# Ledger of designs, part 22: peptides against a protein of PDB entry 3WG5

Target 1, 218 residues: chain A of PDB entry 3WG5
Amino acid sequence: LAKNIVYVAQIKGQITSYTYDQFDRYITIAEQDNAEAIIIELDTPGGRADAMMNIVQRIQQSKIPVIIYVYPPGASAASAGTYIALGSHLIAMAPGTSIGACRPILGYSQNGSIIEAPPKITNYFIAYIKSLAQESGRNATIAEEFITKDLSLTPEEALKYGVIEVVARDINELLKKSNGMKTKIPVNGRYVTLNFTNVEVRYLAPSFKDKLISYITD
Target 2, 218 residues: chain A of PDB entry 3WG5 as posed
Amino acid sequence: LAKNIVYVAQIKGQITSYTYDQFDRYITIAEQDNAEAIIIELDTPGGRADAMMNIVQRIQQSKIPVIIYVYPPGASAASAGTYIALGSHLIAMAPGTSIGACRPILGYSQNGSIIEAPPAITNYFIAYIKSLAQESGRNATIAEEFITKDLSLTPEEALKYGVIEVVARDINELLKKSNGMKTKIPVNGRYVTLNFTNVEVRYLAPSFKDKLISYITD

## One batch from the design tools (peptide; aimed at target 1 R48 L106, target 1 (a further copy) I121)

Design b1_p12_7_s4 (made by RFdiffusion4, then SolubleMPNN; from b1_p12_7, 5 letters changed)
Fold by OpenDDE base, seed 3:
Parts: sequence; C-alpha cells; structure tokens
Structure b1_p12_7_s4 (fold): chain B 218 residues (1-218), chain C 218 residues (1-218), chain A 12 residues (1-12)
Amino acid sequence: as target 1 above (218 residues)
Amino acid sequence: as target 1 above (218 residues)
Amino acid sequence: GRGVILELIGAG
C-alpha cells in the first residue's frame, strides 16, 4: 500500500526574511509530493515582525497541514515563534521547551536595554495575536498575556490552557498522538483530519543557502 | 478609472442542497469578474446541517470576500443561517433583523413537536459553532449560547457582543461602514482590507432554477 | 437517516 508521506524539517534561529525562504521551500516540497503533513521542528528566540507575518501567511496558504513542533528539549518558540505557532494547523511541544514572551520592541539600545514599542504597535500585535488564537480555537486570553504580561509557558501549561494541542517526546510520539486530530485552521478551506497511519517519515535537509544564513545569524 | 465591482445577491428560505448551488453560483460569478466582494442578502429560518457545512466550506474557499448581510428588515439568520454568517468574511445586519437560535434537532414529530438531538450531536455543533466564532474573531461564548440557551440577538446586541461587524440600513450604508475593514477570516490565505471606494454595485438575479426551488420550499 | 436540522420551529 502506497505510504502517506510526512515531511520533517528543522528551522532554528532568528526569524528573518531568510527564514521565510526556508518555510516556503520546505512547505512547497511537501505540497508537491502531496504529503499528509509537514512537521517543522522550531527553535527560535524570535525575530522580525514583518518576516513573522509573511511566514504566518505562507502557512495559512499551505495546501497541506503544517505542524509546528517546538523541538528538541531546551528549544523555544519565543516571541515571533509563538505567533508562527498560533498561525499553524497544529502545535506540539517537547518536554523541556517553552512558548510565549511576545511583547514587541523597537530594538536594543547601545547599552543592551530594550527600546519599547509605542502603545500603537503593542496594541496592533495584541489584536493580531488574539486573532491568530481565535482563528485556531486556542486561548486568546493567554495569547494576549504573552504580550501584556510577557508570559512564558511550559508544554504542560500550554496544553492545560489550550494554547497547544500535543506534548510529545519525539516525532513518533507526535505522529501517534496527533493521528486523527483535526487541524486547528483550514487547509484549502477545509479542516483536515490528520491520518498518520502507515506513514513514511522523510527528513528535509537545509539547503546550502539555509546553512549559510543560519551560520551568519548565529 | 476602472470601477471595482461589488456583487449583491439574495438568498432566502430554507438551507438545502439547492441553497448550496445558489451560493456556489453567485460566488463563482463574483470570482470570475475579480469583484472586490460579494454581499449576500440572507433571510433564512435555517435548514439542513449538511448543506450548511458545505456552504460554510464554499465561503471559506472563496477567492473574494463574502459578506453575509441579514436583510431586509424582518429577516433572520436563524439556526443554519447563524453558522453561515459566522463562517463568512464579514457579517452585517439591518435594523429589525435577528440572529441566533442554533440548537440542533433531528426533526419534527407528527404532532409538530421537536425531536431533540442526542447530546453527542448537540456537543458536536457546540464545538463547531465555537470554532467558527474563534476562527473569525467573534464571540465564542455567545456562539455557544446560541445553542445552549437558544439565544437570539438583535443587530445592536450582536454588534455589542462582538458577534457581527456592521449594522446597516441598506447596501450603501453597508459599503460605507465596511470600507477599510479587514475580513474576519482569510481570503486565499490572507486577511483582506475591503476597498469600497469608487465601486459599481451589480445585482445578481436568481436563476430560473433558484426561483423554482425557492417557490417549492416556501 | 434524517439529517440533522438547524432550523427554527416557527419558520415552517
């Protein structure tokens, strides 16, 4: 029986325009092969808001389910990473990871202190993150608190509060637990039930360009 | 300057498989002409759940914004109509209209009494309607109460509670008030800002088949 | 089986 394919790719580091290129490339490959889904192993401290918004849009336009998996243990979906997760079809976290801390800033001063964003920008992103949470049926109150209280959550807390859908130790456990779950946002206008029975896991390697950019941003 | 086109069509009566055909035809025409949006003047007491779900999906797959407008005064978006509205890009109501009363039933007995749906079905539609509300950033608590309390709202109440986006007396007022608003769900993966500056309003007439079906169901 | 109906009683 022809195995359904699940792709797995890693995206690590700051969210930039180059990170968008990685998401676009990985999702496009998975779409072309009519994969059951793509799992993105995400580890990010955050990054640029413009790149984040483009990534969220690219995920929303995906022809296949995009699962954000905060992995491995020790990884984070911080700031921009939280927005990306909340904009995806399913969120999973490994034990020992974190999510949240989404307060927008304008940058860092020479002394390393945060330059605060004006209320207009903060309010914009409050509305934006709440919208992502609402659209995906996730906890909009907690999503707001990721900004207003700079809240960070463990996987267990995030699951408990309805921010994420799965806590999983590895890809196999993620596939097992998410099998039969419906996507939290639509795929091509429809909520999709994930079928991870009789699947082949295919890992995507970063391109040479991806590796170079990762090296430069690290 | 080439005027942007806004289509207006009327859908009245019970929600059936024939109503799906009407939605599909009207939206397809508007898509083909690259309209700025289509406004559906909706007046329905409800109907079949299967047809409702298909209509919601068709709206979600639309290449252009679909605005549900409960119109004229005296009209309702009752039961299935509420679900359709909550699944659309923007909801408007005219003064003197209503929305809500979404409790699912299995049918009517010979004596005209309601045959109650089992808890499993009721719970399914609670989850479904809450999902539609969440996805569109509308009041999920009230959406649930449309089922659990058989709640019905006026336009003013629906606006106040964040169920709808616009109260408008007519198409011109609707266009004026909704100009510059963002869709509550994405169009082709993106939230769209409505531009109703310098627009031509085009009315779509029901087909002969549409008229016949309306007559049979009335 | 009769499909699930989402309809108000009075609008018949």
Scores: peptide ipSAE 0.029, ipTM 0.261, DockQ to the pose 0.070
OpenDDE base, seeds 1, 2, 4, 5: peptide ipSAE 0.042, 0.036, 0.041, 0.080; ipTM 0.495, 0.433, 0.376, 0.503; seeds 1, 2, 4, 5 fail the geometry check

Design b1_p12_8 (made by RFdiffusion4; failed a check: a repeat of another design)
Pose (drawn by RFdiffusion4):
Structure b1_p12_8 (pose): chain A 218 residues (1-218), chain B 218 residues (1-218), chain P 12 residues (1-12)
Amino acid sequence: as target 2 above (218 residues)
Amino acid sequence: as target 2 above (218 residues)
Amino acid sequence: VTSITPITFPTV
């Protein structure tokens, strides 16, 4: 009961209704165990707007900070993952990862051709991504460009431009650098200082169902 | 005189990419065997827009008539399934089935809440559903109400209002009543008269991949 | 009844 606990979970692949269930399951475990924070290792090339908005909402309502960590090297928080990142308490990127490219689309034709959205819906997601950035004090100008210019950024660029808070190689380095940082959004109405000194790290294994469903969608 | 081959397939559940694959697989089989028609027993609550549009497109390119049959009793062709029906060569409904209810939403939230669709998406789908109805000679005024009023219809109401062509209890009654009917959209440029005199019915089983994905869904 | 899900994001 007198421990400092950080949960680490993994989320890979297309953001879907099942991805929401994962976020909710992991975050719920951390909440019920009074964790200082949960670190989500995120690697997503794309996903659905409805599951992305549900995840952002679940993060906003989280009783503990949610740290989105674009990891491992070569991972991306592209498309839906970018909103999830902008909608969270802290963003960390591992070296060689990517963030951005969030243009909303109606989807993919028989050809694999891109089915663009009506111009106004592009404006809707611009307003939504600007809102997430402003609510978290992040660079909304660059966030808008994730859509309008299909802008993508490396870790160092994302840090310089004020989109993320940490560049870290691993969980330990992430804990060291983010220790003492305020969350970019509140936890239950209050901006919180992260205490990662003398912390127990607990890894949450993805379930059989997680790995299988992810593989199939792949 | 001649022996006419009719294929029958079942398509159930949410409309997704796998559903497009089912439509493409079943239709290709019927085309290669020079079938008079393929009948799809459709039961769907809804699904994704891009897959629905890809299915409508696949049906437009079909070299043989595609008859959408809302079957069994209790089934519906709601939301995305309505567009598939309106985009097809002939629509049949079994007693106690439903069609319509197509108001687009961005999706469902955590607590039963619904994420509203911006007006542009709504107007976009109004134009699209009116277009499918106009191209097939079905009631565009009522088709709009599937969206603007979330209108849903019984089979008897759907026939009366000119949205569908046939009300049938089974495959036998469907072939009998639809024999001699012109298709509502062309097959390769010409409107085909359906010849169901001297008919061999062939049932297509769902593949291993079909069954697995649906068991996981159940 | 499930409503249509119109928007997704590109896969990168």

Design b1_p12_8_s1 (made by RFdiffusion4, then SolubleMPNN; from b1_p12_8, 6 letters changed; failed a check: a repeat of another design)
Amino acid sequence: VVGIEPISFKDV

Design b1_p12_8_s2 (made by RFdiffusion4, then SolubleMPNN; from b1_p12_8, 7 letters changed)
Fold by OpenDDE base, seed 5:
Structure b1_p12_8_s2 (fold): chain B 218 residues (1-218), chain C 218 residues (1-218), chain A 12 residues (1-12)
Amino acid sequence: as target 1 above (218 residues)
Amino acid sequence: as target 1 above (218 residues)
Amino acid sequence: VVGIEPISFADK
């Protein structure tokens, strides 16, 4: 019986155009192999909104389910990472992780202070994040509060409020808990029921370019 | 007689946080050596607004004059590059270069189409670019049109309209033409008259990190 | 600098 494959890949650091290339590469590999799903282990403090929007669109165009897994313990899906999660087919978090803090900023001043976004930008991203939440059947009020209150949530809070679908300590627990769940957004126009019975887990390594970029951006 | 030193450094490519580090490093070296000025040979299609704003602030905090030189022929100070130029002590352009095209965008879609910025973002950057032009005694109407009309100008047009101060084919012609000019913004609270008589030109090389980043971003 | 708002300027 052809083993159903689940890919696992790590994305760590700031969301940039290079992070888009990572998402695209990882999802493309999993699509080519007709994987049951890909799990992206995400740890990000945030990043660029253009790259974020492109990543969300790439996830939504995926031929297979893309699961965002905020992992390992201590990781976050902060800012741009929360938008990416809300644009995905399933969100999981490990204990000791966080999600939220989505207030848009123009950047950081030389002294490290936040340059506040003008109200129009804030309102644009409120509308955008609410759209992602609504389209995925997740809590749109909390999605708005990720911006308006700069709210950050624990996995248990995020699950309780209907922001995420799974709390899991590791990949095995994630596969076990998400087995039989429907994707929160469609895959090729239909909601897919995840089947993680008798799956082979394959880890995708970062490319040399990915490693080099990480080394330079850290 | 201690030779007055003028530093020349190149910045090429997209404006990013790494470009800020390049500007900071180059200006810091020139400040430490009490150089008469630093000339930054700039060739950029644009980049990030946060990095741009930080670069402008770093230039304005410089202890020495920072001259932006759009060079070589075929180069541009497009988008973010125009803001940086307008924030500098003197702008020069080589024949066959361009400046302008400052319309803010949210980014590029997957198909390469521009994601338009909401009107508030556009209005914010109109106010910002006009401020830079006004503070430097440059044409604020043209600065606005760099956004509202996505206007791009030749060196001769930019000089004619009072956007830039010098058209020069090379560093020697730039030094000759800018000798005796006052900075368009203050250096340590005062406008400085440039003295390029009997100067030693020193070229700053990109660091290994700068070269590596350029290799990855190209 | 991890801000959501990459106001990018046209990088073509």
Scores: peptide ipSAE 0.046, ipTM 0.558, DockQ to the pose 0.762
OpenDDE base, seeds 1, 2, 3, 4: peptide ipSAE 0.069, 0.046, 0.041, 0.054; ipTM 0.538, 0.306, 0.593, 0.584; seeds 1, 2, 3, 4 fail the geometry check

Design b1_p12_8_s3 (made by RFdiffusion4, then SolubleMPNN; from b1_p12_8, 6 letters changed)
Fold by OpenDDE base, seed 3:
Structure b1_p12_8_s3 (fold): chain B 218 residues (1-218), chain C 218 residues (1-218), chain A 12 residues (1-12)
Amino acid sequence: as target 1 above (218 residues)
Amino acid sequence: as target 1 above (218 residues)
Amino acid sequence: VKGIEPISFKDV
């Protein structure tokens, strides 16, 4: 019986146009191989809203389930990372990771202080993040509080509050726990039941370009 | 001067026979009041082809302009939603929404995998979606690619490619931008120029039945 | 989970 393939890739650092290119490349590879899913190991402090929205769109356009896995321990899906997670087919977190802190900002002043976004922008992102939560059947009240309270959650809290679907220590535990779950958003217009009973895990490495940009932005 | 009325209603979730009932009810209310238009805030992953075709027909039979507005941010007019949009008098999208992914399928296997439609069915829907695009003066090549490439577009791309008419952040911006536009298909056999210079916006709430079905299908 | 009858109808 031909094993279903699950791809695993890592995305680390600030969310930028380059991060979009990484998501697009990784998902495209997995789509071409008719993978059962792709797991993106995400560790981000946040980044650009435009890039974030494009990434969410790319995930929503995926022909295969995209699982956001906040990994390894110590990682975060902060700010833009939370939006990306909420836009995905399944969210998993490793113990010792965090999700949230989604308050939009205009940037940093010359002294490094945060320039707050005007209410219009804040309200836009409240509506946006609530929409992502509602569309995925996740806790929209908590999603709002990621902005209004700048809330961050542990994996256990996020699971308890219905923000995420899985707490898992590693890829094997993730596959085991998510086996038989339905995607939280449609894949090609339908909610897919994940089948991880006979899978081969394939790791995707970052391209040379991906490595270079990470090096420049770090 | 009696203000022209614009109705706004929300349709969210899978396209079913119940969604047809919602469209029919909303449009009927707006017709009875001789509204200038009805705006349907649409967020759908897709659904049934039969219900979709009935909805398109109901829109085409409307005595008033029906504007499909992919809203709020994060929403999609996916699959059946794209057909509905292409069958409407005007398409608007909010930033952070998507349109496309129109490849027909027979259903899902027990393992959640897509059962592909045979070429006969795919070709039927290619002809159908191209017809909707051509009749509305929208990009028929892109409409075909919504199926053949399972293409999805951002609002900006959809506007650029001539698939949609308006990108708007909210109802007020939509009314402002669409004021003076002609409908893309006839209303009662004539192309209507939208007049939003002196309008009152009336929101229609879902019926109790509508709420119950959303609750059961979610 | 009411068994979605295999909707013989084309989903789009």
Scores: peptide ipSAE 0.055, ipTM 0.257, DockQ to the pose 0.107; fails the geometry check
OpenDDE base, seeds 1, 2, 4, 5: peptide ipSAE 0.031, 0.023, 0.023, 0.023; ipTM 0.338, 0.303, 0.242, 0.244; seeds 1, 2, 4, 5 fail the geometry check

Design b1_p12_8_s4 (made by RFdiffusion4, then SolubleMPNN; from b1_p12_8, 6 letters changed)
Fold by OpenDDE base, seed 4:
Structure b1_p12_8_s4 (fold): chain B 218 residues (1-218), chain C 218 residues (1-218), chain A 12 residues (1-12)
Amino acid sequence: as target 1 above (218 residues)
Amino acid sequence: as target 1 above (218 residues)
Amino acid sequence: VLGIEPISFKDV
């Protein structure tokens, strides 16, 4: 029986246009191989709203399920990472990770202080994050509070509140727990039931370019 | 007679947090040497608003005059670059360069189409760019039109409309023409008359990190 | 022309 393939790739650091390129590359590879899914191990403190929105769109246009996995322990899907997760087909978190803190900012002043976004921008992203939550059948109230309260959640809280779908310690547990789950958003217009029976896990390495970018962003 | 030092550094590419680091590094070096000024040769298609605002703030906090020089021919101070220029002590442009195109966007969709900023964001940046123009005694109407009309200007137009102060072919001509000009914004709370008599021009090279970032962003 | 991205989501 032809083994179903699940790809796993890591995306770490700030969400930028380069992060979009990573998502695009990884998803494209998995699509080309008709993978059952791709799992993106995500660890981000946030980043650019434009890149985030593009990544969300790329995920939504994926021919295969894209699972965001906040991993490893100590990782976060903070700010932009939360939006990306909420735009994905399935969200998983490892124990000891976090999600949330989505308050938009205009940046940091020279002293490292946050430059607050005007209410207009904040409200835009409130509407946006709520839409992502609603489209995925996730908790839109909590999604809003990720902004309005700069709320951060543990995996257990996020699961409890219906923000995420899976708490898993590793890829094997993730595959086991997510097997038989429906995607929270459509894949090619259809909600897909994940099939992780008899799967081959393939790890995608970052490109040389990806490694170089990571080295510079750290 | 101790030669007054003028530093010259190049900043090229998208305005990002790394661009902020470049500005900060370059200005800091020039400040440490009590330079008469630093000239930043700017060539940018735009970038991040947060980074832009931080750069503007860094310029405004400079202990020495920061001159933005849109250079070489073919370069632009587009979008974020225009804001940075308007936030600086003096703006120069080389022939064959451009300034403007400041319409804020939320990013690019997967198809490369612009995601329009909501009117609220656009209006925020209209107010912001007008403030920069007003503070520097530059044309706030044109500054607004950089957004509302996505206006781009030639050096001659920009000079004519009171957006910039100098049109110069090279550093030598820039120094010559700007000698005796007052800064358009204060340096340490005072408008400074530039003194480029008997100056030593020192070029700052990008750091290894800066080069690496540029290599990845190209 | 990369527009001004007004919004950074950076967690402090």
Scores: peptide ipSAE 0.032, ipTM 0.255, DockQ to the pose 0.810
OpenDDE base, seeds 1, 2, 3, 5: peptide ipSAE 0.025, 0.031, 0.028, 0.021; ipTM 0.256, 0.286, 0.214, 0.256; seeds 1, 2, 3, 5 fail the geometry check

## One batch from the design tools (peptide; aimed at target 1 D50, target 1 (a further copy) P104)

Design b2_p13_1 (made by RFdiffusion4)
Pose (drawn by RFdiffusion4):
Structure b2_p13_1 (pose): chain A 218 residues (1-218), chain B 218 residues (1-218), chain P 13 residues (1-13)
Amino acid sequence: as target 2 above (218 residues)
Amino acid sequence: as target 2 above (218 residues)
Amino acid sequence: SAAVLIPVLGAAS
């Protein structure tokens, strides 16, 4: 009961309804165990707007800070993952990862051709991504460009431009650097200082169902 | 005189990419065997827009008539399934089935809440559903109300209002009543008269991949 | 390239 606990979970692949269930399951475990924070290792090339909005909402309502960590090297928080990141308490990127490219689309034709959205829906997602950035004190100008310019950024660029808070190689370095940082959004109405000194790290294994469904969608 | 071959396939559940694959696989089989028609027993609560548009497109390119049959009793062709029906060569409904209810939403939230669709998406789908109805000679006024009023119809109501062509209990009654009917959209440029005199019915089983994905869904 | 898919669902009330 007198421990400092950080949960680490993994989320890979397309953001879907099932991805929401994962976020909810992992975050719920951390909440019920009074964790100082949960670190989500995120690697997503794309996903659905509805599941992305539900995840952002679940993070906003989280009783504990949610740290989105674009990891491992070569991972991306592109498309839906970018909103999830902008909608969270803290963003960390591992070296060689990517963030951005969030243009909303109606989807993919028989060809694999891109089916663009009506111009006004693009404006809707611009307003939504600007809102997430402003609510978290992040660079809304760059966030808008994730859509309008299909802008993508490396870790160092994202840090310089004020989109993320940490560049870290691994969980330990992430804990060291983010220790003492205030969350970019509140936890239950209050901005919180992260205490990662003398912390127990607990890894949450993805289930059989997680790995299988991810593989199939792949 | 001649022996006419009719294929029958079942398509159930949410409309997704795998559903497009089912439509493409079943239709290709019927085309290669020079079938008079393929009948799809459709039961769907809704699904994704891009896959629905890809299915409508696949049906437009079909070299043989595609008959959408809302079957069995209790089934519906709601939301995305309505567009598939309106985009097809002939629509049949079994007693106790439903069609319509197509108001677009961005999706469902955590607590039963619904994420509203911006007006541009709503107007976009109004134009699209009116267009499918106009191209097939079906009631565009009522088709709009599938969206603007979330209108849903019984089979008897759907026939009366000119949205569908046939009300049938089974495949036998469907072939009998639809024999001699002209298709509502062309097959390769010409409107085909359906010849169901001297008919061989062939049932297409769902593949291993079909069954697996649906068992996981159940 | 990456894009956010708008699944555009129905209410089906």

Design b2_p13_1_s1 (made by RFdiffusion4, then SolubleMPNN; from b2_p13_1, 7 letters changed)
Fold by OpenDDE base, seed 3:
Structure b2_p13_1_s1 (fold): chain B 218 residues (1-218), chain C 218 residues (1-218), chain A 13 residues (1-13)
Amino acid sequence: as target 1 above (218 residues)
Amino acid sequence: as target 1 above (218 residues)
Amino acid sequence: MSYVEIEVLGYAG
């Protein structure tokens, strides 16, 4: 029986246009191979709103389930990462990770101080993040509080409050726990039941360009 | 008589955090040498709002006049570039360049379509661009129309309408025409009369990192 | 097409 393939790829760092390219490339590869799913190991402190929204759209247009996995321990899906996660088909977190802290900012001043977003912008993103949560059947109240209270949650809290679906220590546990779950958003118009029985895990590496960009941006 | 130094540096491409670093580095060098001014040859199709706002702030915090020069022919100070220009001490344009087209967007969809900014965001940037124009004594009505009508202007139009101060073919003509002009915004709390009599022009080159980043982002 | 991209999501920090 041809083993169903699950791809795993890592995305680390700031959410930028390059991050979009990585998502697009990884998802495209997985789509081409008719993978059962792709798991994105995500560690991000945040990044660009436009890139984030494009990534969310790319995920939602995916022909296969995209699982955001906040991994490894110590990682975060902060700010933009939270939006991306909430826009995905399934969210998992490893112990020792965090999610939230979604307050939009216009940037940082020269002295490192935060330039606050005007209320109108903040309210836009409140509406946006709530929509992502609602569409995915996740806790929209907490999603709002990620912004209004700059809330950050542990995996256990996030699971408890219905923000995420899985707490898992590694890919194997993730596959085990998520097996039989339905995607929280549709895949090509249909909610998919994840089947991770008899799967082959394939890791996708960053391209040379990806490595070069990450090296320069670090 | 120790020649007063005018620095010239080029900034080309999308406005990003790296662009901020370039501005910061260039201005810092010019400040350290107590330059009479720094001229930034700018060619940008736009970029990130946060980076743009930081650049504007950096310019306005400069201890020396920062002149934005849309150069060479064929170049533009589009979108973010217009805001930067309006936030500067003096704007010059070469013939065959353009300024404007400042409509904020949230980004591009996968199909290349524009994701429109919500009215609240658009209105924020209208207020912002108008404030920049007003503070610099430039045409705030046209600044608004850069957004509301996605207006783009030639150098001649921009000069005529009081958006910019100088039309110049090259650095020498720029120095000649801008000599004796007052900065449109204060330098350390005071409007400075530009003195470009008996100046030495020094060109600043991109750092290796700058070159590498531009190479990767192109 | 010339655009102002809004970076609204800064680093949590």
Scores: peptide ipSAE 0.196, ipTM 0.594, DockQ to the pose 0.760; fails the geometry check
OpenDDE base, seeds 1, 2, 4, 5: peptide ipSAE 0.119, 0.100, 0.106, 0.072; ipTM 0.334, 0.332, 0.586, 0.478; seeds 1, 2, 4, 5 fail the geometry check

Design b2_p13_1_s2 (made by RFdiffusion4, then SolubleMPNN; from b2_p13_1, 7 letters changed)
Fold by OpenDDE base, seed 1:
Structure b2_p13_1_s2 (fold): chain B 218 residues (1-218), chain C 218 residues (1-218), chain A 13 residues (1-13)
Amino acid sequence: as target 1 above (218 residues)
Amino acid sequence: as target 1 above (218 residues)
Amino acid sequence: MSYVELEVLGAAK
C-alpha cells in the first residue's frame, strides 16, 4: 500500500506577514502532494495580529489537516502562536514548552514599555480567541484567560484543561498518539480521522527567502 | 541561630527600563535586609539592550548574591534574559524552560519583519556576551552561539555545556542544590559561598507600579 | 488595523 505522506516543517520566530508566507508555502506543498497531514513545529513568542489572523484563515482553508506542534522543548506558542494553535486542526506540545500569554498590545514605547491596547481591541481578541476555542471544541474559558490573566500553561496543564490534544516528545510519539484522532476543526467541511499507521515523514526546509527573513527576524 | 533571609521575586515580561526599576527595587530590599541571596524568578522573551545592560550592571553592583532562576516551567530567559542570567551570581533553570536566542535586532519593520542589527552592533554584543560568560566562568563559546546561531538550550543542555549552574524544579530544590555553591561572579569583590542551611524564604510582590507596567507590558 | 502586537517581544535590541 502506498504510504501516506506527513509533512513536517518548522516555523520559528515572530509571527509576521513573512510567517504567513511560510505557512502558505508549507501547507500548499502538503496540499499538492495530498498529504495525510502537515505538522508545523511552532516556536514563536508571538507577533503581529494581522499576520496571525491571516495564518489562522490559511490553516482553516487548508485542504489537509494542519497540526501545530509546539516544539522543540523550550519552545513556545506564545501570544499569536496560541491563536494559531487554537485555529488549527490539532495541537500538540512537547514537554517543556508553553502556550498562552495572549493579551494584545499596540506595541512598545521608546522606553520599551508596552503600549496597552484599548479595551475595544482587547475585547475584540477576547471574542476572537474564544471563537477559535469554541469552533475547535477547546476550552474557551482558558482561551479567554490567556488574555485576561495573561495565562501561560505547560503542556500538561494545557492537555488537562482541554486546550490541546496531545503531549508528545517527538514526531514519532506525536504520530503514534494522534493516530486515529479526529481533527478538532473540519477539513473541507468534515472532521478527518488522522491515519498515521503507514506514513512517510517528509521534512520541509525553509526557503532561501525564509532563511533570509528568519535571519532578519532572528 | 537567626535564620538567613532569602528573597524571591518574580520578573516576567519584556526587559525595559521598568524592568530595571524592578530589579533595582528587589535587589535593594534584599540588600537592606542583608539577605543571604535574592532569587529572581525570570520569565522573559527579552527586551531592550540598554535596559538589559543596566540590569546586568545593577546585578554586578549588588551587595548580595543575585540568583537568576528561569521559572516556572514554560518560562524562558530569552535574548536579553540570557545576558541578564549570564551576568548574575548564579543561574538556575526549572525543567521545561529555555535560555538563549540572543541575536540583537534593531527592531521590527511595519510589516513585522525584523530589522537586523548591523555587523557593528552584532559584534558588540558578541563581545559583550562572551565577556559575561568569561567573567562568570561559563561557556563563552555557547554564549557566542546564542548570537551567531540564535541558539536556544534546554536546562539540561545549558547545565551540560556549563552555561548554568543548577537545574531545579522549585525554590526548595534550588536552595538545596545551590547550598554550598560559590557565586560565579564576585559579591563586593569576593566569591561568596551560598548558605541555605538555615534560611527563611521571603517573597517580594510587584509594586503597584510594577503591576501597572506589567499590565501595560502584558 | 491598528498595529496590534500579539508578541512577547523579548529580543535584546
Scores: peptide ipSAE 0.049, ipTM 0.335, DockQ to the pose 0.187
OpenDDE base, seeds 2, 3, 4, 5: peptide ipSAE 0.032, 0.034, 0.035, 0.058; ipTM 0.292, 0.316, 0.568, 0.299; seeds 3, 4, 5 fail the geometry check

